# Designs tried in a protein design run: peptides against a protein of PDB entry 3J47. Part 63

Target 1, 121 residues: chain A of PDB entry 3J47
Amino acid sequence: IRLTNQLKSLKGLQSKLKDVVEYLDKVINKELPINHTILGKLQDVFNLLPNLGTPDDDEIDVENHDRINISNNLQKALTVKTNDELMVIYISNLVRSIIAFDDLIENKIQNKKIQEQRVKD
Target 2, 26 residues: chain B of PDB entry 3J47
Amino acid sequence: NAQYHLLVKQGDGLLTKLQKYGAAVR

## One batch from the design tools (peptide; made by RFdiffusion4, then SolubleMPNN)

Design b2_p17_8_s2
Fold by OpenDDE base, seed 3:
Structure b2_p17_8_s2 (fold): chain B 121 residues (1-121), chain C 26 residues (1-26), chain A 17 residues (1-17)
Amino acid sequence: as target 1 above (121 residues)
Amino acid sequence: as target 2 above (26 residues)
Amino acid sequence: MLEEVLEELRLLDQLRK
């Protein structure tokens, strides 16, 4: 129950994030006018995200280009770390599901043997 | 990336075998 | 069949390390 709800919430977030990317791509391509209200809410979401290197548009000194690259590398490293953590969780849940299934099968085999013995007596 | 995709592919293989085993024991 | 599942699980654990 808890894990299925988290997966449903994550899928819902992923879908919304995709819709946002598709919207931003259409705005970049000048197919749609910039909706300042959507952009403001996106900015609020990005400001609530622990600084995944928004270049503050107000001081692009040439020295900040290396800091922006470092920040993008940190974002990439955090994304990789998160992916590795999710992978470990996935494998751990898979292993637990297999063990629980093996135990269920063994219990079913034992129950079948007990029934077959009771029919012979 | 490649190792992750390989791991996911093997995990899906295992799930498929587990499903077949569960169906054979039913 | 169980043995094959356990062997595949072992291979998955080896890919994780």
Scores: peptide ipSAE 0.290, ipTM 0.845, DockQ to the pose 0.069
Fold by OpenDDE base, seed 2:
Structure b2_p17_8_s2 (fold): chain B 121 residues (1-121), chain C 26 residues (1-26), chain A 17 residues (1-17)
Amino acid sequence: as target 1 above (121 residues)
Amino acid sequence: as target 2 above (26 residues)
Amino acid sequence: MLEEVLEELRLLDQLRK
């Protein structure tokens, strides 16, 4: 019973991970817009991954230590990559917001000048 | 890490200046 | 004021490269 439930949970996790990868590939290919809510949840999942790969202290056979170190290095690399991607998105949104505000301000200045000219005529 | 924090701090500075400019034009 | 925002934007783009 316990092993069958664990295997079912692991298969469910694998399916969800595949759906996440497929979504990320579509975002990278610009087929879908970046969803910040999905990206935040993905970051939370990656931040929880290191805790899944640390067995609590004192009975790790030396042969499992190399596999755990490789998995921890991969998880760290994925976390860093995700953080860098999030940073680029943040900057790109900030820049777009700045440009949109500059255009809005210029439009307001022009509209004010037109209104002041109409009051003098 | 240090470059990231510098970039975020500079972006926040820009946003603050833009907010001041938008308030001066209202 | 607008020129200062544009120069800071240029500095941000330089930090990204």
Scores: peptide ipSAE 0.288, ipTM 0.840, DockQ to the pose 0.057
Fold by OpenDDE base, seed 5:
Structure b2_p17_8_s2 (fold): chain B 121 residues (1-121), chain C 26 residues (1-26), chain A 17 residues (1-17)
Amino acid sequence: as target 1 above (121 residues)
Amino acid sequence: as target 2 above (26 residues)
Amino acid sequence: MLEEVLEELRLLDQLRK
């Protein structure tokens, strides 16, 4: 039962990571806006990942310890890589929001100047 | 970690300046 | 004020690269 759940979780994570990469590629190519629901579900998966890597301490086979360390190092490397990807997404959204807000402010200033000129004529 | 926190802090600073500018144009 | 926001945005984009 545990091994089947770990394999299902790993397959789910792999599928989700593939969906995130494909989504990132579409966002980089400006084909789609960032889906906050994918981001939230990814964060939930990462918050659950530390709990998927605790073997209950009751069968110390030395071969499992090296596989667990490799799995933990791979999970840590995947967590760091995904945190970096999420950071790039967050910054790219922040930058886009700032540019859009700047354009909105400039448009508002221009509209106000046009109204002030029309009141003087 | 440190570069991440620096980048987040700079983004928050910029957002705060942008909010002040938007309020001054209102 | 606007130019200062744009310069800080440019610095933020440079930290991302």
Scores: peptide ipSAE 0.295, ipTM 0.850, DockQ to the pose 0.070
Fold by OpenDDE base, seed 4:
Structure b2_p17_8_s2 (fold): chain B 121 residues (1-121), chain C 26 residues (1-26), chain A 17 residues (1-17)
Amino acid sequence: as target 1 above (121 residues)
Amino acid sequence: as target 2 above (26 residues)
Amino acid sequence: MLEEVLEELRLLDQLRK
C-alpha cells in the first residue's frame, strides 16, 4: 500500500511539475499572468515531499536500506528541482512586477506633463 | 546555490532602483 | 533612472538563460 501511495504521489508531483513548467513557459513568453494558485500548489507539493520519505515504523527489512537511500536521493533531487522551479517563478513574478511598475511610473510622468501643459495654456 | 543568491541579489537591487524611481516620480 | 532599471532587467534575464 505505501509504495503505491508514494508512486501515486510521485506521478501526481510529476504531473503538477509538468503543468508548472508549461505555465512558466507561457509566463516567460508573456502569454499568461502568474497564477498564485499554481505557486501555492507547488509549495504544497514541496511541503508534502518530506512526507513521501517518512517510514511508518513497521517494516525495517534490510532490503529497504538501498531503497530508502534511493528514495532519499530522489527526494533530494526533486527538492533541488522544485527549488529551481520556485526560483524561476519568483524571478518571473519579480520581472513582471517591475515591468508593471515601470509602466505605472511612465504613465504618471506623462499625466504630470499633460497637467503642467494644461496649467500653462 | 551561488547563482540563485546572485540572481536574488540582482532582483533585490532592481526592486530597490525601481522604488527609488517611483519615489522620484511621486 | 528608467534605463538603468531596464538594463538590470536585461541582466536578470541573461542570468536566467
Scores: peptide ipSAE 0.327, ipTM 0.857, DockQ to the pose 0.075

Design b2_p17_8_s3
Fold by OpenDDE base, seed 3:
Structure b2_p17_8_s3 (fold): chain B 121 residues (1-121), chain C 26 residues (1-26), chain A 17 residues (1-17)
Amino acid sequence: as target 1 above (121 residues)
Amino acid sequence: as target 2 above (26 residues)
Amino acid sequence: MLEEVLKELELLEELAK
């Protein structure tokens, strides 16, 4: 029963991680805006990962130390990967905001030049 | 770590330039 | 000025890869 539940949880995590990557690719490709609700749900999943990998505190047998280290290393690797993904999202948003602001400034300069020319005519 | 700090520093530099440009257009 | 901003953005994208 425990092993089948762990395998089901791992498959669920893998499916969700795939959905995240596909969402991130669409955000990088400018096809979709960042959905803060999806990011919040991802953070919640990561905050719940420690609770999915800790056996209840009542059976620490010494043979589990290597398996606990592997689980902690996997969780750490997943946390690092998601931090990198969130960073790419943040930078992509910053870049988009910068481009949109530069276009706004250029449009304002052009409109000002057109208005100054119309006052001289 | 070092690449992250470099990226953040460069983004902050660009944001500062953009703010100066926005102020010069006002 | 826009072209300089675009070059700085391209450099940010290369650092993000």
Scores: peptide ipSAE 0.323, ipTM 0.843, DockQ to the pose 0.082
Fold by OpenDDE base, seed 5:
Structure b2_p17_8_s3 (fold): chain B 121 residues (1-121), chain C 26 residues (1-26), chain A 17 residues (1-17)
Amino acid sequence: as target 1 above (121 residues)
Amino acid sequence: as target 2 above (26 residues)
Amino acid sequence: MLEEVLKELELLEELAK
């Protein structure tokens, strides 16, 4: 039962990672805003990953321990990679929000200067 | 971990500067 | 002030690479 759940979670993670990469490409290309629902579901998958790695202590032959360690190391490496990708998305959006706010501030300064000139005038 | 914390700290610094500028322009 | 924000933004982009 556990191996089937790990394979299903790994396939789910791979599909979501592909969706996140495709979403990243669309964000980089300025075509779409963040799908917060994909991000939230990915965070939920990561919060469940530590719970997928606890062996119930009752029937693991020594050959399963090395395969579980390799799968846990691969899941950990994929988790780190996906966390880095999510971090790049978060920063890219922060950067976009900052640029948009800077442009708004500059436009507001210019509008104030124009109003002050019209009152003198 | 350390690079992530540094990046978050720099982003927070920039956001704080931006907020101060927005308040000065109001 | 805007030019300093742009320089800090460029530094953030370099740290994200």
Scores: peptide ipSAE 0.311, ipTM 0.843, DockQ to the pose 0.079
Fold by OpenDDE base, seed 2:
Structure b2_p17_8_s3 (fold): chain B 121 residues (1-121), chain C 26 residues (1-26), chain A 17 residues (1-17)
Amino acid sequence: as target 1 above (121 residues)
Amino acid sequence: as target 2 above (26 residues)
Amino acid sequence: MLEEVLKELELLEELAK
């Protein structure tokens, strides 16, 4: 049962990581805005990953201590990697929001110039 | 860490320029 | 002013790579 759950969690993580990479590639290619709902669900899955790796069974066999430390280190490394991916996503949104604001300001300047010309005629 | 702080600092610089531009267009 | 913002955006994109 435990090995099957670990393999299922690893496959789920691999699928989510693939979805995040595919989303990042679409963001880099300027094809999609960030979906905050997908990001929130990804964060929730990562916050639950520590709990999915904890056996609900209080039988700490001494052979599991090294495996628990390796699992915790791998999980910490995966959490850091995900935080870095979330940061790249956040920055890509900031950049897109800035470009969109810049275009809005330029449009406002053009509209103001057109209005000033109409008041002089 | 250092690269992250540099990237955040550059983003803050850009946001400040954007705020100045928005104030000049008002 | 717009061109300076675009150059800083390009620098941010290069630092994010």
Scores: peptide ipSAE 0.310, ipTM 0.839, DockQ to the pose 0.077
Fold by OpenDDE base, seed 1:
Structure b2_p17_8_s3 (fold): chain B 121 residues (1-121), chain C 26 residues (1-26), chain A 17 residues (1-17)
Amino acid sequence: as target 1 above (121 residues)
Amino acid sequence: as target 2 above (26 residues)
Amino acid sequence: MLEEVLKELELLEELAK
């Protein structure tokens, strides 16, 4: 039962990660805005991952210590990967805000030139 | 860590240039 | 000025890869 749940959670995580990558590719290609709700759900899944690897306290055999260390290393690697994805999302939002501000400035310059022409006529 | 700080520093440089451009258009 | 902002944006995108 536990291995099947871990495999199901890993497949769910892999599917969500694929959805985030595909969403990031669409954001890089300027097709869509960032969805903060997907980000919050990803963070919640990571905060719950520590609880999926704890053996129930009823069999302390020495073989479990190596499994706990492997689980902790995998969790740490997944946390780093998620922080990197969050950073790419943050930068993509910053870049988009910069482009939108540049377009606003250019529109303001054009409007000012049009008003100066109308005052000379 | 080092790549993260480099990326943040470049983003801050770009934001500063954008602020200067906005002030010159004002 | 806009062309310089676009060049810095391209450098930022290359650093994010």
Scores: peptide ipSAE 0.327, ipTM 0.843, DockQ to the pose 0.083

## One batch from the design tools (peptide; made by RFdiffusion4, then SolubleMPNN)

Design b2_p18_1_s1 (from b2_p18_1, 10 letters changed)
Fold by OpenDDE base, seed 1:
Structure b2_p18_1_s1 (fold): chain B 121 residues (1-121), chain C 26 residues (1-26), chain A 18 residues (1-18)
Amino acid sequence: as target 1 above (121 residues)
Amino acid sequence: as target 2 above (26 residues)
Amino acid sequence: SLQELLSLLQQSQKALEQ
C-alpha cells in the first residue's frame, strides 16, 4: 500500500511537472500569462514531499537505511529541479514586464511627437 | 545557490534600468 | 537608450538559456 501511494504521488508530480514545462514554453512564446495559483500549489506539494519519505520507526533493518538515503537524495534533487523551474518562471515574468513597459514607453514617445507636430501646424 | 543569486541580481539590475528609463521618458 | 534596454533584455534571456 505505502509503495503504491509513493509511486502514484511520483506519477502525479511528474505529470504536473510536465504541465508546468508546457506552460512555461507557452509563456516563453508569449501565448499565455503566468498563473500564480499553479505556482502556489506546486510549492505546497514540495513542502509536503518531505513527509512522504519518513518510514515508521518500528523496523529499522540495515537494508532499509540505504533505501531511505536514496529516497531523500531523489527528493532533494527534485526540490532543486523545481526551484530552478520556479526561477525560470519568475524571470520569464520579469522579461515580459520589461517588454510591455518598453512598448508603453515607445508608444508615449510617438504620441508626444504627434502632439508636438500638431501644435506647430 | 550562487548561480541562483547571480540570476536574481541580473533580473534586479534590469528592473532598475527599466525604472530609470521610464522616469526619463515621463 | 531604448536600444540599450533591449540589449540588456536579450542578455538576460541568453543567461536564462544557460
Scores: peptide ipSAE 0.358, ipTM 0.871, DockQ to the pose 0.014
Fold by OpenDDE base, seed 5:
Structure b2_p18_1_s1 (fold): chain B 121 residues (1-121), chain C 26 residues (1-26), chain A 18 residues (1-18)
Amino acid sequence: as target 1 above (121 residues)
Amino acid sequence: as target 2 above (26 residues)
Amino acid sequence: SLQELLSLLQQSQKALEQ
């Protein structure tokens, strides 16, 4: 049961990571806005990740503990890497939103100035 | 962790400033 | 100022690239 859940989680993580990378590439290429659904699903996976590391108390030998620790360290490293990637995505979106708002504000200011000038003429 | 929190805090500061400018232009 | 906001935005972008 545990190995199947780990494999399922790893496949799920791999699929999501692929989707995130593909999404990032589309965002970098300015083709699509950030898919909030992918971000939400990724957060759900991260919230489930702490539960993937709970050793069920079954007496499985010392060799599996080292492999589990290596797998957990790799998963933790992958989690940190994915968190960093998500942060980069979040900040990139934030920056884009700020740029778009700045342009909107500048356009509104210019339109207001043009309207005020037309009323004076 | 600390660098992340710093970066998030900077982003929040920028958003707050942007909101203030948006309100001033309205 | 709007220019100050733009400067802060550029700093945020630079921080993202680090």
Scores: peptide ipSAE 0.352, ipTM 0.868, DockQ to the pose 0.014
Fold by OpenDDE base, seed 2:
Structure b2_p18_1_s1 (fold): chain B 121 residues (1-121), chain C 26 residues (1-26), chain A 18 residues (1-18)
Amino acid sequence: as target 1 above (121 residues)
Amino acid sequence: as target 2 above (26 residues)
Amino acid sequence: SLQELLSLLQQSQKALEQ
């Protein structure tokens, strides 16, 4: 039950993230008007993303275009890393749930054996 | 991607086996 | 069997470590 609910929640999150990406693509393509409230919430999410590189030093001038691509690549890499970490956590919780269930079953078997012994005495 | 799907499939197999065992102990 | 479930659990742990 708990694990199935976690998997369902993760699938729900994945679907919502896909819907957000699709919405952003439609806004970029000018198919939909920009919703400032959604954009503000997305900006808050991006601001909660670890600041991907303090651009350290002073080389002000050259390629704003390459910096955008690098920031997008780094954000993609962090999104992948976060997804991998969430997956590891999910599997770890699955394993813990299985162990706890095995222990519960063993305890139930032991309790049944103790009851059967008490009925024979 | 493929390794991820394999790992998820293994987890689903374990969950199914756990459900069968829980039903057999009831 | 319980042992078979434990073996699958160990395989899952090994897959997580890779």
Scores: peptide ipSAE 0.362, ipTM 0.871, DockQ to the pose 0.011
Fold by OpenDDE base, seed 3:
Structure b2_p18_1_s1 (fold): chain B 121 residues (1-121), chain C 26 residues (1-26), chain A 18 residues (1-18)
Amino acid sequence: as target 1 above (121 residues)
Amino acid sequence: as target 2 above (26 residues)
Amino acid sequence: SLQELLSLLQQSQKALEQ
């Protein structure tokens, strides 16, 4: 139940993120007008994300281009780290599920052997 | 990336074996 | 066998810890 809910939530987030990317690509390609409501919600999501340095638009100094690249690299590094952590959690949960299933199977085999012995006696 | 894909592939292989084992014990 | 599955599981866990 808990793992299924987490997986469902993560799949929901992934689907929403994909929809956002597809929307942004269409906006970049000028296929769709900018929807301010979607952008506002995206901004709220970005504001809830630890400051992935959106440079405040006001200091366009040439030195900021390197800082923007560093911030994008930090964002990418944080995204990679988060993906790695999520993968670790996923595999750990998979491993636990496998162990629990193995124990269940072994218990079933043992119970079957006990029943077969009782029928022979 | 390549290590990640390898790990996922190994996990999928293990899951498939687990499914076969579970089906054989049913 | 169950033991082979457990061994594969342990290998997957070890690969995750790297």
Scores: peptide ipSAE 0.349, ipTM 0.868, DockQ to the pose 0.011

Design b2_p18_1_s2 (from b2_p18_1, 8 letters changed)
Fold by OpenDDE base, seed 2:
Structure b2_p18_1_s2 (fold): chain B 121 residues (1-121), chain C 26 residues (1-26), chain A 18 residues (1-18)
Amino acid sequence: as target 1 above (121 residues)
Amino acid sequence: as target 2 above (26 residues)
Amino acid sequence: SLDDLKKLLQEAQKVLEQ
Protein backbone atom coordinates (compact mmCIF):
# COMPACT_ATOMS: atom_id res chain seq x y z
CA ILE B 1 0.00 0.00 0.00
CA ARG B 2 2.64 2.67 0.99
CA LEU B 3 4.92 1.87 -1.99
CA THR B 4 2.00 2.04 -4.45
CA ASN B 5 0.99 5.46 -3.09
CA GLN B 6 4.59 6.71 -3.38
CA LEU B 7 4.80 5.46 -6.97
CA LYS B 8 1.47 7.13 -7.82
CA SER B 9 2.62 10.40 -6.21
CA LEU B 10 5.92 10.20 -8.12
CA LYS B 11 4.07 9.62 -11.41
CA GLY B 12 1.80 12.57 -10.63
CA LEU B 13 4.85 14.72 -9.87
CA GLN B 14 6.58 13.61 -13.07
CA SER B 15 3.50 14.50 -15.13
CA LYS B 16 3.24 17.88 -13.40
CA LEU B 17 6.95 18.54 -13.96
CA LYS B 18 6.49 17.75 -17.66
CA ASP B 19 3.54 20.17 -17.86
CA VAL B 20 5.65 22.79 -16.11
CA VAL B 21 8.62 22.31 -18.47
CA GLU B 22 6.27 22.63 -21.45
CA TYR B 23 4.78 25.79 -19.95
CA LEU B 24 8.27 27.16 -19.23
CA ASP B 25 9.33 26.58 -22.84
CA LYS B 26 6.24 28.51 -24.02
CA VAL B 27 7.06 31.36 -21.61
CA ILE B 28 10.72 31.42 -22.78
CA ASN B 29 9.49 31.56 -26.39
CA LYS B 30 7.20 34.55 -25.47
CA GLU B 31 4.11 32.55 -26.49
CA LEU B 32 2.51 32.86 -23.03
CA PRO B 33 2.75 35.23 -20.05
CA ILE B 34 3.80 33.88 -16.64
CA ASN B 35 0.99 32.10 -14.87
CA HIS B 36 1.37 32.81 -11.15
CA THR B 37 -0.96 29.87 -10.39
CA ILE B 38 1.50 27.43 -11.98
CA LEU B 39 4.39 28.99 -10.02
CA GLY B 40 2.36 28.71 -6.80
CA LYS B 41 1.59 25.03 -7.46
CA LEU B 42 5.27 24.38 -8.18
CA GLN B 43 6.25 26.09 -4.95
CA ASP B 44 3.69 23.97 -3.09
CA VAL B 45 5.14 20.82 -4.68
CA PHE B 46 8.64 21.93 -3.61
CA ASN B 47 7.48 22.60 -0.07
CA LEU B 48 5.99 19.07 0.01
CA LEU B 49 9.14 17.45 -1.46
CA PRO B 50 11.28 17.73 1.74
CA ASN B 51 8.47 16.07 3.73
CA LEU B 52 8.47 13.09 1.33
CA GLY B 53 12.25 12.63 1.80
CA THR B 54 12.34 12.52 5.64
CA PRO B 55 11.32 9.13 6.98
CA ASP B 56 11.00 10.12 10.66
CA ASP B 57 10.94 6.36 11.39
CA ASP B 58 14.40 5.32 12.68
CA GLU B 59 13.36 1.59 12.47
CA ILE B 60 13.81 0.67 8.76
CA ASP B 61 16.60 -1.90 8.14
CA VAL B 62 20.03 -0.92 6.70
CA GLU B 63 19.41 -2.64 3.30
CA ASN B 64 16.68 -0.13 2.33
CA HIS B 65 18.99 2.80 3.15
CA ASP B 66 20.79 2.74 -0.24
CA ARG B 67 17.51 2.86 -2.23
CA ILE B 68 16.21 5.68 0.00
CA ASN B 69 19.49 7.60 -0.45
CA ILE B 70 19.31 7.20 -4.25
CA SER B 71 15.67 8.40 -4.20
CA ASN B 72 16.61 11.37 -1.99
CA ASN B 73 19.57 12.27 -4.24
CA LEU B 74 17.34 12.07 -7.34
CA GLN B 75 14.72 14.19 -5.59
CA LYS B 76 17.38 16.75 -4.59
CA ALA B 77 18.75 16.77 -8.15
CA LEU B 78 15.23 17.28 -9.55
CA THR B 79 14.64 20.04 -6.97
CA VAL B 80 17.87 21.81 -7.97
CA LYS B 81 17.09 21.45 -11.68
CA THR B 82 13.59 22.87 -11.23
CA ASN B 83 14.93 25.69 -9.05
CA ASP B 84 17.40 26.59 -11.82
CA GLU B 85 14.59 26.52 -14.40
CA LEU B 86 12.42 28.75 -12.19
CA MET B 87 15.35 31.14 -11.79
CA VAL B 88 15.85 31.40 -15.56
CA ILE B 89 12.14 32.16 -15.94
CA TYR B 90 12.17 34.74 -13.16
CA ILE B 91 15.14 36.55 -14.74
CA SER B 92 13.62 36.27 -18.24
CA ASN B 93 10.38 37.83 -17.02
CA LEU B 94 12.23 40.53 -15.15
CA VAL B 95 14.12 41.46 -18.34
CA ARG B 96 10.88 41.41 -20.38
CA SER B 97 9.29 43.75 -17.83
CA ILE B 98 12.32 46.05 -18.05
CA ILE B 99 12.18 46.11 -21.88
CA ALA B 100 8.43 46.77 -21.92
CA PHE B 101 8.84 49.57 -19.41
CA ASP B 102 11.74 51.10 -21.36
CA ASP B 103 9.59 51.12 -24.51
CA LEU B 104 6.72 52.73 -22.56
CA ILE B 105 9.03 55.44 -21.21
CA GLU B 106 10.49 56.11 -24.66
CA ASN B 107 6.98 56.36 -26.14
CA LYS B 108 5.94 58.78 -23.40
CA ILE B 109 9.02 60.96 -23.97
CA GLN B 110 8.37 61.01 -27.74
CA ASN B 111 4.70 61.93 -27.21
CA LYS B 112 5.74 64.76 -24.89
CA LYS B 113 8.24 66.09 -27.47
CA ILE B 114 5.57 65.96 -30.20
CA GLN B 115 3.14 67.94 -27.99
CA GLU B 116 5.80 70.54 -27.13
CA GLN B 117 6.60 70.96 -30.83
CA ARG B 118 2.89 71.41 -31.69
CA VAL B 119 2.55 74.17 -29.07
CA LYS B 120 5.54 76.06 -30.59
CA ASP B 121 4.14 75.89 -34.14
CA ASN C 1 22.56 28.85 -3.63
CA ALA C 2 24.86 31.90 -3.29
CA GLN C 3 24.97 32.57 -7.08
CA TYR C 4 21.16 32.21 -7.23
CA HIS C 5 20.69 34.70 -4.42
CA LEU C 6 23.10 37.12 -6.10
CA LEU C 7 21.19 36.92 -9.42
CA VAL C 8 17.84 37.49 -7.65
CA LYS C 9 19.32 40.45 -5.76
CA GLN C 10 20.64 41.97 -9.01
CA GLY C 11 17.22 41.49 -10.64
CA ASP C 12 15.44 43.17 -7.71
CA GLY C 13 17.92 46.05 -7.90
CA LEU C 14 17.19 46.51 -11.62
CA LEU C 15 13.42 46.41 -10.99
CA THR C 16 13.74 49.04 -8.25
CA LYS C 17 15.75 51.34 -10.54
CA LEU C 18 13.19 50.81 -13.30
CA GLN C 19 10.34 51.74 -10.94
CA LYS C 20 12.16 54.92 -9.88
CA TYR C 21 12.72 55.89 -13.51
CA GLY C 22 9.06 55.25 -14.38
CA ALA C 23 7.92 57.38 -11.45
CA ALA C 24 10.24 60.23 -12.57
CA VAL C 25 8.83 60.13 -16.14
CA ARG C 26 5.18 60.23 -14.93
CA SER A 1 18.55 59.39 -18.04
CA LEU A 2 17.49 57.13 -20.94
CA ASP A 3 21.16 56.06 -21.18
CA ASP A 4 21.12 54.86 -17.56
CA LEU A 5 18.03 52.75 -18.29
CA LYS A 6 19.70 51.25 -21.40
CA LYS A 7 22.75 50.40 -19.27
CA LEU A 8 20.51 48.64 -16.73
CA LEU A 9 18.87 46.69 -19.57
CA GLN A 10 22.29 45.59 -20.85
CA GLU A 11 23.27 44.46 -17.34
CA ALA A 12 20.02 42.48 -17.08
CA GLN A 13 20.67 40.82 -20.47
CA LYS A 14 24.19 39.92 -19.32
CA VAL A 15 22.71 38.27 -16.20
CA LEU A 16 20.37 36.18 -18.43
CA GLU A 17 23.32 34.94 -20.51
CA GLN A 18 25.10 33.66 -17.36
Scores: peptide ipSAE 0.320, ipTM 0.864, DockQ to the pose 0.013
Fold by OpenDDE base, seed 5:
Structure b2_p18_1_s2 (fold): chain B 121 residues (1-121), chain C 26 residues (1-26), chain A 18 residues (1-18)
Amino acid sequence: as target 1 above (121 residues)
Amino acid sequence: as target 2 above (26 residues)
Amino acid sequence: SLDDLKKLLQEAQKVLEQ
């Protein structure tokens, strides 16, 4: 049962990581806005990841310690990679928000100038 | 971790300045 | 000013390139 759940979670993480990469590529190419649903799902996976590494205490064979260290190092590397991806997503959203706000401010200034000219005529 | 927090802090600072500018143009 | 907003945008782009 545990191995099947770990394998299912790893497959879920792999599929999600693929979806995030594909989404990031589309965001970099300006083809799509950031999907908040992917971000929420990624956070859910992160909250579940610490639970995937808890060995229940009942058989300490020395071969498990090296596998646990490899699993923890892989989990840490995946955590760092996902933090970097989340950071790129966050910055990309900030930059898009700044651009959209710049355009809104410019449009508002232009509209105000047009109204001031119409009042002087 | 520290670089990530610094980058987030810089982004939040830019967003705050942008919000102040938008409020001044209203 | 609009120039101050453009400076903020340039700073944000610089953060994205890091």
Scores: peptide ipSAE 0.329, ipTM 0.864, DockQ to the pose 0.013
Fold by OpenDDE base, seed 4:
Structure b2_p18_1_s2 (fold): chain B 121 residues (1-121), chain C 26 residues (1-26), chain A 18 residues (1-18)
Amino acid sequence: as target 1 above (121 residues)
Amino acid sequence: as target 2 above (26 residues)
Amino acid sequence: SLDDLKKLLQEAQKVLEQ
């Protein structure tokens, strides 16, 4: 049961990571806005990563030491990948915030110019 | 870790400069 | 200036490409 749940969780994480990558590619290409729900789900996955390595207390079979090390290494590798994805999302949000702010500033400058023209007339 | 922190710091620096620019245009 | 904001945007793009 537990190994099946770990495998299901890993498959779910892999699918989610793929969805995040596909979403990030669309955001980088300016095709879609950043979805905060995807970010939240990625954070949830990150918070669940420590739990993917927690043995429920059933039987320390000696064969588990290599499997535990492999699981910990996989978890570490997944943590690095998750950090990289979070970083790309963060930078993408910053870039979008900068663009939105540039547009807002340009609109404000245009509005000021229109007001200055109306005061001179 | 170090590269990640550097990129985050650069992003925060850009955000801070953007905020200053927005305050100057107000 | 608007030019300063454009420079910041270019710096942000460089960070995204790294």
Scores: peptide ipSAE 0.346, ipTM 0.869, DockQ to the pose 0.014; fails the geometry check
Fold by OpenDDE base, seed 3:
Structure b2_p18_1_s2 (fold): chain B 121 residues (1-121), chain C 26 residues (1-26), chain A 18 residues (1-18)
Amino acid sequence: as target 1 above (121 residues)
Amino acid sequence: as target 2 above (26 residues)
Amino acid sequence: SLDDLKKLLQEAQKVLEQ
């Protein structure tokens, strides 16, 4: 029962990671807006991943040690890859916020110059 | 990692400059 | 500058594609 639930959770995680990659590709291609809800759910999955990758040191069956190491290395590599993807989303949002704020500042400066000119006339 | 930290640091630097400019215009 | 920020974004995208 426990092993079947872990395998089901891992399959669910793999499917969700695939959906996130596909979503990120669409965001990079400007086909879809960034969805913060997907980002939050992905962060929650990452916070759970360390708990899935702690073998209790007491049940390392020697025959599975190579498979466990390969699985842990793959999970770690997938975690790094998705952290990098989240990071590009974060930077992209930061850049958009900076551009929008720059435009607001420029508009305010122009409005102030127009008001100062009207007071001099 | 290092290139990422550089990019984040440059983005934060631009955000800080933008905040200072926004405060000076207010 | 706004142009420097756009360049940094493009470099970040390149790093993610590797």
Scores: peptide ipSAE 0.346, ipTM 0.864, DockQ to the pose 0.018

